# Peptides against a protein of PDB entry 5T59, part 60

Target 1, 112 residues: chain A of PDB entry 5T59
Amino acid sequence: TTPTMQSTSLLTEHLGYPPISLVDDIINAVNEIMYKCTNAMEKYLMQRNIIGKKDFSDEIKIGTAKLESLLENSVDKNFDKLELYVLRNILSIPSDLLEENRFRLLHHEKLV
Target 2, 90 residues: chain B of PDB entry 5T59
Amino acid sequence: EHIRFQRLVQVCNKALEESIRKLQSWEKIHECFPNYGQTREGIENLTVCQQQVIKLWSNLSRVEFDAIFHERSIEEKLNQLDDLINKARS

## One batch from the design tools (peptide; aimed at target 1 K77, target 2 R7)

Design b2_p29_1_s1 (made by RFdiffusion4, then SolubleMPNN; from b2_p29_1, 12 letters changed)
Fold by OpenDDE base, seed 5:
Structure b2_p29_1_s1 (fold): chain B 112 residues (1-112), chain C 90 residues (1-90), chain A 29 residues (1-29)
Amino acid sequence: as target 1 above (112 residues)
Amino acid sequence: as target 2 above (90 residues)
Amino acid sequence: DEFDKEWEEMDELLEKEKEELEKRREKRK
């Protein structure tokens, strides 16, 4: 089932930060890494842009841009899935813990 | 007993692997450089580039994700969550 | 395995949560 506000509050208290913050960190990191990779690829090939008498600079620029787009689309899809998975299956509170007596347990355990 | 952190690592790896899968395809790489890839030197350069990018992807992800997990103390927190759940069910 | 099944289940949710996920993506930018 989808995360509830109650679950989010409890997890935020437990973690010390909202669950979504972890997801944001992960996705921000991978996005940065993604562009580092594509940039490195372009630079590497641009240093090797001339083969024989032909300059392939234009083709390299277009090609690396296409690969960047391909990677970006894949990252977006898979890490959207990751977001959903983490929030539903990892950073989640089972229904049996979403009872009044269990709420006290979580709070009590935090205090001791 | 403690399963959530393992799942976190697993799903991170899955997302990373699936994201880079298309770049692991030589056909996809070659399609982006149709004329460059028809030269011997071009093929060699693309091959090395492909390998280096995949390696960079893997290494940077490992380092950055580990840093995030540490900063967020997520292993400890998820283990505690598992313990709380198990305790509640006992 | 079990994880693979859980992972594949997210495909269905992607479509349902497409707009929300897009909004979240924009917030991170």
Scores: peptide ipSAE 0.745, ipTM 0.960, DockQ to the pose 0.961
OpenDDE base, seeds 1, 2, 3, 4: peptide ipSAE 0.745, 0.744, 0.744, 0.744; ipTM 0.960, 0.960, 0.960, 0.960

Design b2_p29_1_s2 (made by RFdiffusion4, then SolubleMPNN; from b2_p29_1, 14 letters changed)
Fold by OpenDDE base, seed 5:
Structure b2_p29_1_s2 (fold): chain B 112 residues (1-112), chain C 90 residues (1-90), chain A 29 residues (1-29)
Amino acid sequence: as target 1 above (112 residues)
Amino acid sequence: as target 2 above (90 residues)
Amino acid sequence: SEFDKEWKEMDKLLEERKEELKERREKRK
């Protein structure tokens, strides 16, 4: 199930930031890395675009674009799964801690 | 005892590995460069390029994710969360 | 493994939350 507002609030207090912020950092980072990788690939091949007397520049541009799209789709899928996993299984509070007496414990531990 | 941070590292690695899997396929790479890949030099260039990209992917991800984890103090926070949960259940 | 099981469970959630996740991606970009 989806995290509750109560859980999000408690975790935000504990972390000092909303749980989703961590996910955003991770995904933003991987997206940046993804484009760095594809850019590097294109540049590398474009420096080697001529084989014999044939210029493969057009094919390289199209090919690298296809690979970029392929990688982008895969990143989107897998890191969407990561988001779901992190919020459900890692940055989550078990139901037994979502009781009134347990809330006090969390606040108490923060103050101590 | 402390399991959440380990899970975080694990899921990050899983997502990274699954994301790059198709680029690890030579067939997928070759399909994108059908004529270029029919030349000896083209094959060599594609091979090196593939290896370098995969390495770059891995290295950059490691560095950036570690930086994020540090800046967010996530290991400490997740360990504390584990401790709180365990304490509450005791 | 336990992790693999949990990871596979995300496939179902992914389909259920597909549009929501897409909107989130668009906000980040």
Scores: peptide ipSAE 0.754, ipTM 0.961, DockQ to the pose 0.939
OpenDDE base, seeds 1, 2, 3, 4: peptide ipSAE 0.753, 0.753, 0.753, 0.753; ipTM 0.961, 0.961, 0.961, 0.961

Design b2_p29_1_s3 (made by RFdiffusion4, then SolubleMPNN; from b2_p29_1, 12 letters changed)
Fold by OpenDDE base, seed 4:
Structure b2_p29_1_s3 (fold): chain B 112 residues (1-112), chain C 90 residues (1-90), chain A 29 residues (1-29)
Amino acid sequence: as target 1 above (112 residues)
Amino acid sequence: as target 2 above (90 residues)
Amino acid sequence: DEFEKEWKEMDELLEKEKEKLEERRKKRK
């Protein structure tokens, strides 16, 4: 089930931060890692751009760009799925706990 | 009893694995460097590069995700959430 | 297994939430 405003509020109170913040941290991290990986690849190959008498610099730049694009698309897709999964299945409150009497339980535990 | 944090780790690993899958394909790597990969040295360089990137991907993600989980105290919070849910249902 | 089933179910949801997710991506970048 799609997260509700109530569940978000309750989880925010429980976590000390909005659930989406965790997802943002994860996705921001993987994006950074992604570009570090592609950058490392390009640098590594560019240091080895000449084989024999042929300079492959242009091909390396184009090729690494293609791989970066490929990785970007895959990361976007899979971590979008991750976002959906986390919010739906992990950082979620079952419907039976979204009743008024159950809300008190979460609040009570925090205050005690 | 506690399942949510395990699921978090699992889904993170799944997303990471699926994201890097295409880079694990030698064919995908080679087709991006069609002429470079026709040379012996090129193949060797691409092979090493592929392996290093995959390792870097794995290592960096492990370190960064663990840091995030720690900073957000997510294991504790998810365990508490599990406990609260179980308590409410009992 | 159960996880794989749940993970696969996200494919449909991904399509439904595509625009929202794109907007979220723009905010992060």
Scores: peptide ipSAE 0.758, ipTM 0.961, DockQ to the pose 0.952
OpenDDE base, seeds 1, 2, 3, 5: peptide ipSAE 0.757, 0.757, 0.758, 0.758; ipTM 0.961, 0.960, 0.961, 0.961

Design b2_p29_1_s4 (made by RFdiffusion4, then SolubleMPNN; from b2_p29_1, 13 letters changed)
Fold by OpenDDE base, seed 2:
Structure b2_p29_1_s4 (fold): chain B 112 residues (1-112), chain C 90 residues (1-90), chain A 29 residues (1-29)
Amino acid sequence: as target 1 above (112 residues)
Amino acid sequence: as target 2 above (90 residues)
Amino acid sequence: SEFDKEWEEMDKLLEERKEELEERRKKRK
């Protein structure tokens, strides 16, 4: 079930911001963290790129890029799932409370 | 009584754990560095790197997510939401 | 667990909303 406009409006009023904003914050943060991690990995290995008089710089660059892609794909998938979960199961208003009488009560409670 | 914030924390942890799962695999790490990982020193470096990345992932995510939750006052808001829902159903 | 079941249910939604989620991802990047 997708969030309704009514639900979004009520939650926005309650939260002080649209529910999607929280999700965006989370996903933006993890994306930044992801690239920090991969960058740190590359830098660490590039500082250790020569072993036994052999330069592994190219292999390190390619390898870290592969790992970055792997992590990126996993992050995308799992945090897409997170978005769906949050909006459906956490930042949601049960349908029974979206009925006219319940809607009024909820709205009234917030305004009182 | 209050369940939504707990679920938020839970789903965040789940997403983080699932995202880093493949990097926790030594085999996945090693296969990206086939020649480098054939050296003793290379293996050592990769091992340390893997451990540090996982720690960095965990630490940074904890700090950043806590900051987000604080800025958004999400625990309080979700608790209030639970209360409102429970009250409406009573 | 109940959570695990709920989490797994998102797999179906993920497929259904794939294009939408991709578009949102592009906006954030």
Scores: peptide ipSAE 0.743, ipTM 0.960, DockQ to the pose 0.934
OpenDDE base, seeds 1, 3, 4, 5: peptide ipSAE 0.743, 0.743, 0.743, 0.743; ipTM 0.960, 0.960, 0.960, 0.960

Design b2_p29_2 (made by RFdiffusion4)
Pose (drawn by RFdiffusion4):
Formats: sequence, structure tokens, C-alpha cells
Structure b2_p29_2 (pose): chain A 112 residues (1-112), chain B 90 residues (1-90), chain P 29 residues (1-29)
Amino acid sequence: as target 1 above (112 residues)
Amino acid sequence: as target 2 above (90 residues)
Amino acid sequence: EEKEEAEERRKKFFEEHKEELEEEVEEEE
């Protein structure tokens, strides 16, 4: 289903937070991990940048950064589909409920 | 009957697996370090990275998301939502 | 600052690939 304002309004009430807030926590979380991994990888190699008698410091900085940017694209790509797949199929509303009052059951839930 | 939350786990894991796939390929890894990878020790060091980065990637994301799913009680909110739409359709 | 830059990059990427991503999601459905 396509998201609507009633679903956003109702789901915000059921959840206690807007549906997008969960998506924010995920995207924001994986990004932090992405950089934590690349930074950890660069330092592992920089203290191993000299093999034999040659110094590969330049190649490592370029390689670690060249990898980081490829995840920035792939992650931004794959988690936008998540942002979409979730708001359409998980935090979703059918027609059965907004055609004939979903308000009854949510109000009914909070009380009885 | 409780089907929506398992989906959330499936879609999260699906996004992560695709997010890291290019790093599972030794080829693309060596492309970023062509000269460094032509040394024995370089090959050994790069192997230690991709295998550990992947493990770190999987672990950090697994722990946080399980935590985020807890701080927002999403498993329950969705289980309440799944079994609630059924009561409505009935 | 890094978080803001990441949010801006993500929004720009989404705007550039919005229709493509929507088609991929529809195929997955």
C-alpha cells in the first residue's frame, strides 16, 4: 500500500513515534558502523604500510577511501529501498480500515 | 499469523547483505590495493581485513538493530498490528 | 558534521534515483 496521512497519523499514535523515526535510527546506525569499519581497516593497514623496504602509505589512504565511497553509494542505495519497502509493506494500512474507521479499533485498543 | 515483524528482520538483513557484497569479492578488494596486494604480506593483511570487517559489520549491525527493535518495541507494535487487522477483517 | 553530510548525500542520491528505486521495490513486491 502507498502511505497516507491517516496511516502516518494513526501509526504515529499507535507507535508513539512517526513511522520514519525507526527508519532514521536504522540508516543513522548503519552509517556509523560503515565509517567505524573503514576507519578500523585503515589503521590496521597503516601500521602495516611498510612491507620489506617499501612504503605503501599513499596506496592505503587511496584504497581505504576508494572503498569507503563505494559503501556510501551501496548503503545509501540499499537502505533507501528499505525506507520504501518498510513504509509501503510493513508500517502499512489496507483499505479495509481507512474506508470504515480504523479509529474505532485504535481507540478501542488504548482503552478496554 | 504474526508475519510483519519477521519481515522487518528479513528486510534489514537483506539490506545489509547487499550493502557489503562488493567487499566479499577478493577481486575488487585487490583492485583498491594493486601494488600492496602483489606482496605476500600484503595478501595476508588484506585477507585479515575483509574477513574481520565483514564479521565486524555483521556483529555491530546485529547488536544495534536488536537494540533499536527493543527501544521501540517494534516486535510488539507489529504483532499487535498483525493480529489487530485480522480482528478487523473478521 | 559527518552525520549532516551523510544525510545530505543520502537525500541527493535518493532524489537522483527515486524512480529507479521505486521500480526495484515494486518488482520485489

Design b2_p29_2_s1 (made by RFdiffusion4, then SolubleMPNN; from b2_p29_2, 13 letters changed)
Fold by OpenDDE base, seed 4:
Structure b2_p29_2_s1 (fold): chain B 112 residues (1-112), chain C 90 residues (1-90), chain A 29 residues (1-29)
Amino acid sequence: as target 1 above (112 residues)
Amino acid sequence: as target 2 above (90 residues)
Amino acid sequence: ERMEKFKKRREEFREKNKEELLEEVEKEE
């Protein structure tokens, strides 16, 4: 189901934060992790950039950048799907709870 | 009865697993370092690097996602949501 | 800044899906 103002408000009240905030935390985290991984990879290889008499520094930089791009695309693709799924199917309120008498249920439980 | 948090964990794990899939491909790694990977030492370094990155990815994601879930109290909140839904339908 | 580029990509995605995510984005702001 598509998020609505009503569901967002109710969920925000229930969670103590907007549903999107959780998704933001998740996606921000994975992206930070992603770049930590690629940075670590580059550093590791750059410390081993010379083999024999050949310096592979340029190749390492280019190659790491390519892998980073691949990872970025994959992360974007998969976590875009995740965002939609979470907001539609996990952080969602079924229609039967979006009736007037059902709205009171969520509010009542919070107030009690 | 409680399904939402389980689903959250599942989709997070799936997204993480699918995201790292490309780096799990030796072919993808090697093609990014065509000359470096033609040396014995290069292959060894790339192999270790690949393994280390995957481990780092897995470990960091576990720690960070657990921290997020804890800070947001999301398991409790989602369980409560499930309970409310079930209660409303009964 | 890689994270800034990421933020840009994220914003583009949310703009693309604004109709479906509008209410959530508005609450965040």
Scores: peptide ipSAE 0.556, ipTM 0.932, DockQ to the pose 0.104
OpenDDE base, seeds 1, 2, 3, 5: peptide ipSAE 0.553, 0.549, 0.556, 0.556; ipTM 0.930, 0.931, 0.932, 0.931

Design b2_p29_2_s2 (made by RFdiffusion4, then SolubleMPNN; from b2_p29_2, 12 letters changed)
Fold by OpenDDE base, seed 4:
Structure b2_p29_2_s2 (fold): chain B 112 residues (1-112), chain C 90 residues (1-90), chain A 29 residues (1-29)
Amino acid sequence: as target 1 above (112 residues)
Amino acid sequence: as target 2 above (90 residues)
Amino acid sequence: SKMEKFKERREKFRKEHKKELEEEVDKEE
């Protein structure tokens, strides 16, 4: 099901916030976590950049960046799917509830 | 009866698990550090690093998502939504 | 910044799925 203005309005009233706000929170959080992870990785390895007489600093930076890119792609892919799914299937109102006689139910329950 | 919140948790977990999958591959890790990973010490460092990152990912995700769900009262709200739907269909 | 790049990617996605997410995105604007 595709989100409608009516469903969004009703859900916003019910939730106290727009449905997309929840999704934003989730996706923002995971992205912050992602970069925290990659930063931690880089820092950890950079503290261990010298092995023997070789300095692997450049390789570590490049390698970490590559891993970050891989993770970014995966996060984007999976959470794009998540966003669509959540908005379509979880934060949604079935069409039968959007009928005139049933449309009042959500409002009525909220107001009572 | 109450299904929406469960589904939310499931899809969140799935997204998190699928997102970190490539970092769980030692081959992918090693490919990013070809020379570093040819040393014993490098391999050890990469191994620890990989494990730590995965743990950090999992722990932070759990904490942050739980916080979000709590702040948004999403379980309660979704349960209420389920109830409303069920009531309307009764 | 990395976060800025993330936001750009997100915006791109939502633009591509504007029809599907129009009502939701509009509420955030």
Scores: peptide ipSAE 0.562, ipTM 0.931, DockQ to the pose 0.104
OpenDDE base, seeds 1, 2, 3, 5: peptide ipSAE 0.560, 0.559, 0.560, 0.561; ipTM 0.931, 0.931, 0.931, 0.931; seed 3 fails the geometry check

Design b2_p29_2_s3 (made by RFdiffusion4, then SolubleMPNN; from b2_p29_2, 11 letters changed)
Fold by OpenDDE base, seed 4:
Structure b2_p29_2_s3 (fold): chain B 112 residues (1-112), chain C 90 residues (1-90), chain A 29 residues (1-29)
Amino acid sequence: as target 1 above (112 residues)
Amino acid sequence: as target 2 above (90 residues)
Amino acid sequence: SRKKEFKERREKFRKENKEEIEKEVEEEE
């Protein structure tokens, strides 16, 4: 098996779930939060859409959509980096533990 | 000794901070509402809105991420992983 | 929908990084 496959298997056994599941939870959460934020912003402004005799509803909708897009792009960029970092550097097994004589370590500890 | 969970928290915070950075820019906010932001009331509303959104972002992320970390027992698991690695290297 | 678009974006990213995360994605599915 490849080191990646080995690491994933060992970590899955250790965690009780695949490493990517944690990342999925994090990224799903932030995306949900993102849309909650933008929705809240739109609603807040739409409740204040009329200033004087001018109705800014259309501008508010467009503007909020633009901000949402900006936030989406930023979230995607930063959390893509996060995913790679977490999988590479946090939820990873050092090569020395993947050696034949040490590969059993995590399994051994779990079984004991 | 235990470093992985700390790193996880750090990178999560960094990602959150970097993600919201553009919304922290008044210029970006105003650019999206050019006419609305030319009114006194509009500026006030946008200012409050910006602040509230940033706070909401921060609060929700804290609550949700903490919940995830708890549900996944990730601190314990990462500490155990650190211990296993250290043990193997000793 | 936003969810669909989000899923598509995530899938695109993971495809681009398939070699590194392939096993994890497979096990999750």
Scores: peptide ipSAE 0.357, ipTM 0.916, DockQ to the pose 0.098
OpenDDE base, seeds 1, 2, 3, 5: peptide ipSAE 0.219, 0.214, 0.235, 0.212; ipTM 0.889, 0.894, 0.898, 0.890; seed 2 fails the geometry check

Design b2_p29_2_s4 (made by RFdiffusion4, then SolubleMPNN; from b2_p29_2, 10 letters changed)
Fold by OpenDDE base, seed 4:
Structure b2_p29_2_s4 (fold): chain B 112 residues (1-112), chain C 90 residues (1-90), chain A 29 residues (1-29)
Amino acid sequence: as target 1 above (112 residues)
Amino acid sequence: as target 2 above (90 residues)
Amino acid sequence: SRKEEFKKRREKFREENKEEIEKEVEEEE
């Protein structure tokens, strides 16, 4: 098995779930939050769409969509980085623990 | 000694902060509503909206991420991982 | 839908970084 596979297996045993599951939870959450925010913004402005007998509904819809796109791009970029960082640096097993004689440490602690 | 969970929190906060940065720009907000933002009421509405969205972003992320961390017992698990690593290196 | 688009974006990213996260992805599938 590759070191990555070994690390994932060990971490899954330790965590009780695959490391990526945590990342999925985080990213799914922020994705939902993102659209809740943009939806709230649109609703707020749409309730205030008429100013001085002018209806800005179309502009509000377009503008909110633009902001949503900006936020989507930013979220994707930053949380893509987060995913890699977490998997590489946080939910990772150092190479010195990936030796045959050290694999037993995580298993031993779990079994005891 | 215990560093991984702290790092997790830090990178989560950083990602959240960087993600919302563009919405913190009044210029970006105004750019999306060029005519609406030329009215006094429009500016006021956009200002309030911007502030509320940022607060909503912050509050929701805090609540949801804390819930995730709790449900996944990630602080405990990461601390244990740190301990195991330190033990192995001693 | 937004959800489907999100899934597509996520899948694309993970495909591009498959070597790094391959095992994790396989276990969830």
Scores: peptide ipSAE 0.547, ipTM 0.931, DockQ to the pose 0.100
OpenDDE base, seeds 1, 2, 3, 5: peptide ipSAE 0.548, 0.537, 0.541, 0.540; ipTM 0.933, 0.930, 0.931, 0.930; seed 1 fails the geometry check

Design b2_p29_3 (made by RFdiffusion4)
Pose (drawn by RFdiffusion4):
Structure b2_p29_3 (pose): chain A 112 residues (1-112), chain B 90 residues (1-90), chain P 29 residues (1-29)
Amino acid sequence: as target 1 above (112 residues)
Amino acid sequence: as target 2 above (90 residues)
Amino acid sequence: TEELIEELRTPPLPSEEESWEEFEEEEEE
């Protein structure tokens, strides 16, 4: 289903937070991990940048950064599809409920 | 009957697996370090990275998301939502 | 070292779009 304002309004009430807030926590979380990994990888190699008698410090900075940017694209790509797949199929509303009052069952849930 | 939350786990894992797949390929890893990878020690060091970065990637994400799913009780909100739409359709 | 490189090789994978489409089709079924 395509998201609507009633679903956003109702799901915000059922969840206690807008449906997008969970998606923010996920995208924001994986990004932090992405950089934490690349930074960890660069330092592992910089203290191993000299093999034999040559210094590969330049190649490592370029390589670690050249990898980081490829994840920035792939992650931004794959987590936007998640931002979409979730708001359409998981935090989703059928027609059975907004055609004939979903408000009854949510109000009914909070009380009885 | 509880089907929506397992989906949330499936879609998260799906997004992560695709997010890291270019790093599982030794080729693209060596392309970023062509001269460094032509040394024995360089090959050994790069192997230690991709295998540890992938494990770090899997572990950090697994721990946080499980935590996020806890701080927002999403497994319950969705289980309540799954079994609630069924009561409505009935 | 050559044996280590051979152990590190992985087979090719489908595109990210095709992998997502197969997954959406499995979720619809």

Design b2_p29_3_s1 (made by RFdiffusion4, then SolubleMPNN; from b2_p29_3, 10 letters changed)
Fold by OpenDDE base, seed 1:
Structure b2_p29_3_s1 (fold): chain B 112 residues (1-112), chain C 90 residues (1-90), chain A 29 residues (1-29)
Amino acid sequence: as target 1 above (112 residues)
Amino acid sequence: as target 2 above (90 residues)
Amino acid sequence: VEELIESLKTPERKSSEELWEEFLEEEEK
């Protein structure tokens, strides 16, 4: 089931922000973390780029780029699933409650 | 009785765990550094690097996600949502 | 997705693995 406009409106009123905003925060955060991790990896290895008489700088740059790509793909896939799950299952209102009585209940709670 | 926030945390953790899984594979790490990883010192460096990155991933995600959840008051809001739903069904 | 919604209606505790598997199974339908 896809979130309805009605459920989105009700949840926005309840949360004080659109449900998608929470997901956006999560996704933005993990993306930032991802690049911090890959940057840290590259820096760490580049400080240790010479073994014996051989310079591995080029291999390190290529290797860390590959790892970043792998991580990007995994993050994208898993957090796309997360977005779908959160919006459909967690930040959701059961269809049987998407009636006038539910709306009244939400308003009543705000007044209390 | 309150279940939505718990599940939010759980699925977030699962997504994080699945995302970092490939970096937890020594084989995957080594494949990216085939010649560097043929040296003793290179192996040592890669090992430490791998461990540190995984820890960094875990620590940063915990701090940032907790901050988001707090700023959005999501635990309270989801608990209230659970209560509203349960009340409507009672 | 409907089945997962129903599962959220119950206060049953599930592991992250179980939740993830249920999600994947439901989305494949």
Scores: peptide ipSAE 0.218, ipTM 0.904, DockQ to the pose 0.030
OpenDDE base, seeds 2, 3, 4, 5: peptide ipSAE 0.020, 0.027, 0.076, 0.079; ipTM 0.866, 0.877, 0.881, 0.883; seeds 3, 5 fail the geometry check

Design b2_p29_3_s2 (made by RFdiffusion4, then SolubleMPNN; from b2_p29_3, 12 letters changed)
Fold by OpenDDE base, seed 1:
Parts: structure tokens; C-alpha cells; sequence
Structure b2_p29_3_s2 (fold): chain B 112 residues (1-112), chain C 90 residues (1-90), chain A 29 residues (1-29)
């Protein structure tokens, strides 16, 4: 079930912000965390780039970049699913309640 | 009775868990550092790095997501939504 | 970054697989 304009409006009124804003916050946060993690990993390994007589700096840079790419792909995939789930199943109003009576109920509750 | 917020937390945790799954694989880590990982010291460093990054992922996510949920008052709002829906059906 | 590394303590573990599976099933329909 795809969110309707009506449900979005009602939820926006209820939440004080559009439902998509919550999802945006979550996605932005995880993206930031993702890059912090990969950056930390690279820096940690770069501080330990020499083993014996060999310098592994180039391999470390390439390797961490690969891991970042893997993580990016996974984050994109899973949080796209999350977005759909949240908007459709959590921040949603049952279709049977998308009537005038439901609308009145929301207004009534705001007045209380 | 209140279920939506619980589901939100659960799905967030699931997404986070699935996202970090590849990094939890030692094989995947090792594949990215084939020569470095052939050394004893390299293996040790990668092991620690892997463990630390997973912890960092978990901790940062918890803190940031909790902050978002608080700022958006989402638990309260979702509980209210549950109540409204339940009331409408009663 | 060093501060971030030092702040590292606990790993991530499993969550609601049931909800995720249900969602995936619904999306396929």
C-alpha cells in the first residue's frame, strides 16, 4: 500500500512534520556514520601500514575503499527497504479509517 | 497495544544489522587486504580493526538514532497514533 | 578519528527478522 496524499497530510498534522522527514533523518544519520566508520578504519590501518620491511599503504587505501563501496551498497539497499516499510507500515493510516470520521477524530484530539 | 514504535526500532536495528553484515565476514575483510592479511601482524591488525569498526557502527547508530527519535518525539506520536486507531475501531 | 576509535566498545547484534520477512513478502505481492 502506497501512502496517499490524504494520509500524508493527516500524519504531517499529527507529527508536526512530514513522515518523510523522519526517514530522511535516519538515512542521513546512517550515511554519516558509514563514512565515519570507513574513515576510522583507514586511519587505523594506515597507522599500521608497515609490516616488517614492506609498506602496505597502497593496499590499505584500496582495500578500505572497497569495503566502503560494499558498505555503501548494503546501506543503500537496506535503508531503501526501511524507507518503504516505515512509510507504508508504521507511519500509515489504515485505509478503512481514511474517512471523514477519522479526520474528525484527529481534530477532536487536538482540541483536547 | 502500542506497537508502531516498537516496529520502528526493530526495523531500524534490522537495517543496521544487515548493512554491517559484510564487514562481519572475516573472509570479506581478508579479500580486501590479500597481502597485508598474509602476515601475522596484519591479521592481528585487521582483526582488531574489524571488531572496532563494528562496535563503532553499533554505538554511533544507537546514539544518533535515539537522538532522532527524541527530537522527533516519535515514540509519543506513534503511541498516540496507535491509540487513535484503536479508538476508532472500538 | 582516534577519539572515534577509542569510543569503540560494543558490537551490533540481531533485531526483528520477522518484521523484515513480512515486509519482503508484502512487497512481492
Amino acid sequence: as target 1 above (112 residues)
Amino acid sequence: as target 2 above (90 residues)
Amino acid sequence: VDELIESLKKPERPSSEELWEKFEEEEKK
Scores: peptide ipSAE 0.034, ipTM 0.877, DockQ to the pose 0.075
OpenDDE base, seeds 2, 3, 4, 5: peptide ipSAE 0.021, 0.027, 0.030, 0.025; ipTM 0.867, 0.878, 0.871, 0.868; seed 5 fails the geometry check

Design b2_p29_3_s3 (made by RFdiffusion4, then SolubleMPNN; from b2_p29_3, 11 letters changed)
Fold by OpenDDE base, seed 2:
Structure b2_p29_3_s3 (fold): chain B 112 residues (1-112), chain C 90 residues (1-90), chain A 29 residues (1-29)
Amino acid sequence: as target 1 above (112 residues)
Amino acid sequence: as target 2 above (90 residues)
Amino acid sequence: VDELIESLKTPPKPSSEERWEKFLEEEKK
């Protein structure tokens, strides 16, 4: 049940931007946040890489990389679901309204 | 009557929560640092790091998502969409 | 493993949280 071209056009007119643009903003934001978080973790631990006489730098780098990968996979999975949900259920027009009536109503509201 | 924006917020929160779920597992964190986590100081550092990064995740996401919602005027637009749909069905 | 889990249940010292905040502030510069 993918959104139709008609619904996309109508929503774009209503929103002032394509529905996918909102999702793109969200996904871009979370990806940026993700890397900021993992970078912070790595830097924090790397500043604390020596305990006693042992240097754990290599382990820290590997470990944080693993966590980053884990987080990245989870983000991808969950925000792919989010994208589908938003486009299908939130930024959507009911099929019964995907007629000339909906378009006319939208136009009417813009004029009033 | 206005439900779409609420659902947007909910699904965003859910996605964020589920995304960070694995980092909330101490077992998974410790597995990534098996030797480092065998030291007292290492455990302390990892504990602080884990807790604070989760907070950072939450705070950054809140700020950024709110900014997006504002820039896109999405609450208003979704409310209007709800109204249009309801009006069309009346 | 169980002992480690129990140790995690104890909230970190406020000083540690403060150190984290200081770290973040320094990284923003």
Scores: peptide ipSAE 0.246, ipTM 0.889, DockQ to the pose 0.048
OpenDDE base, seeds 1, 3, 4, 5: peptide ipSAE 0.022, 0.231, 0.083, 0.024; ipTM 0.858, 0.887, 0.874, 0.861; seed 5 fails the geometry check

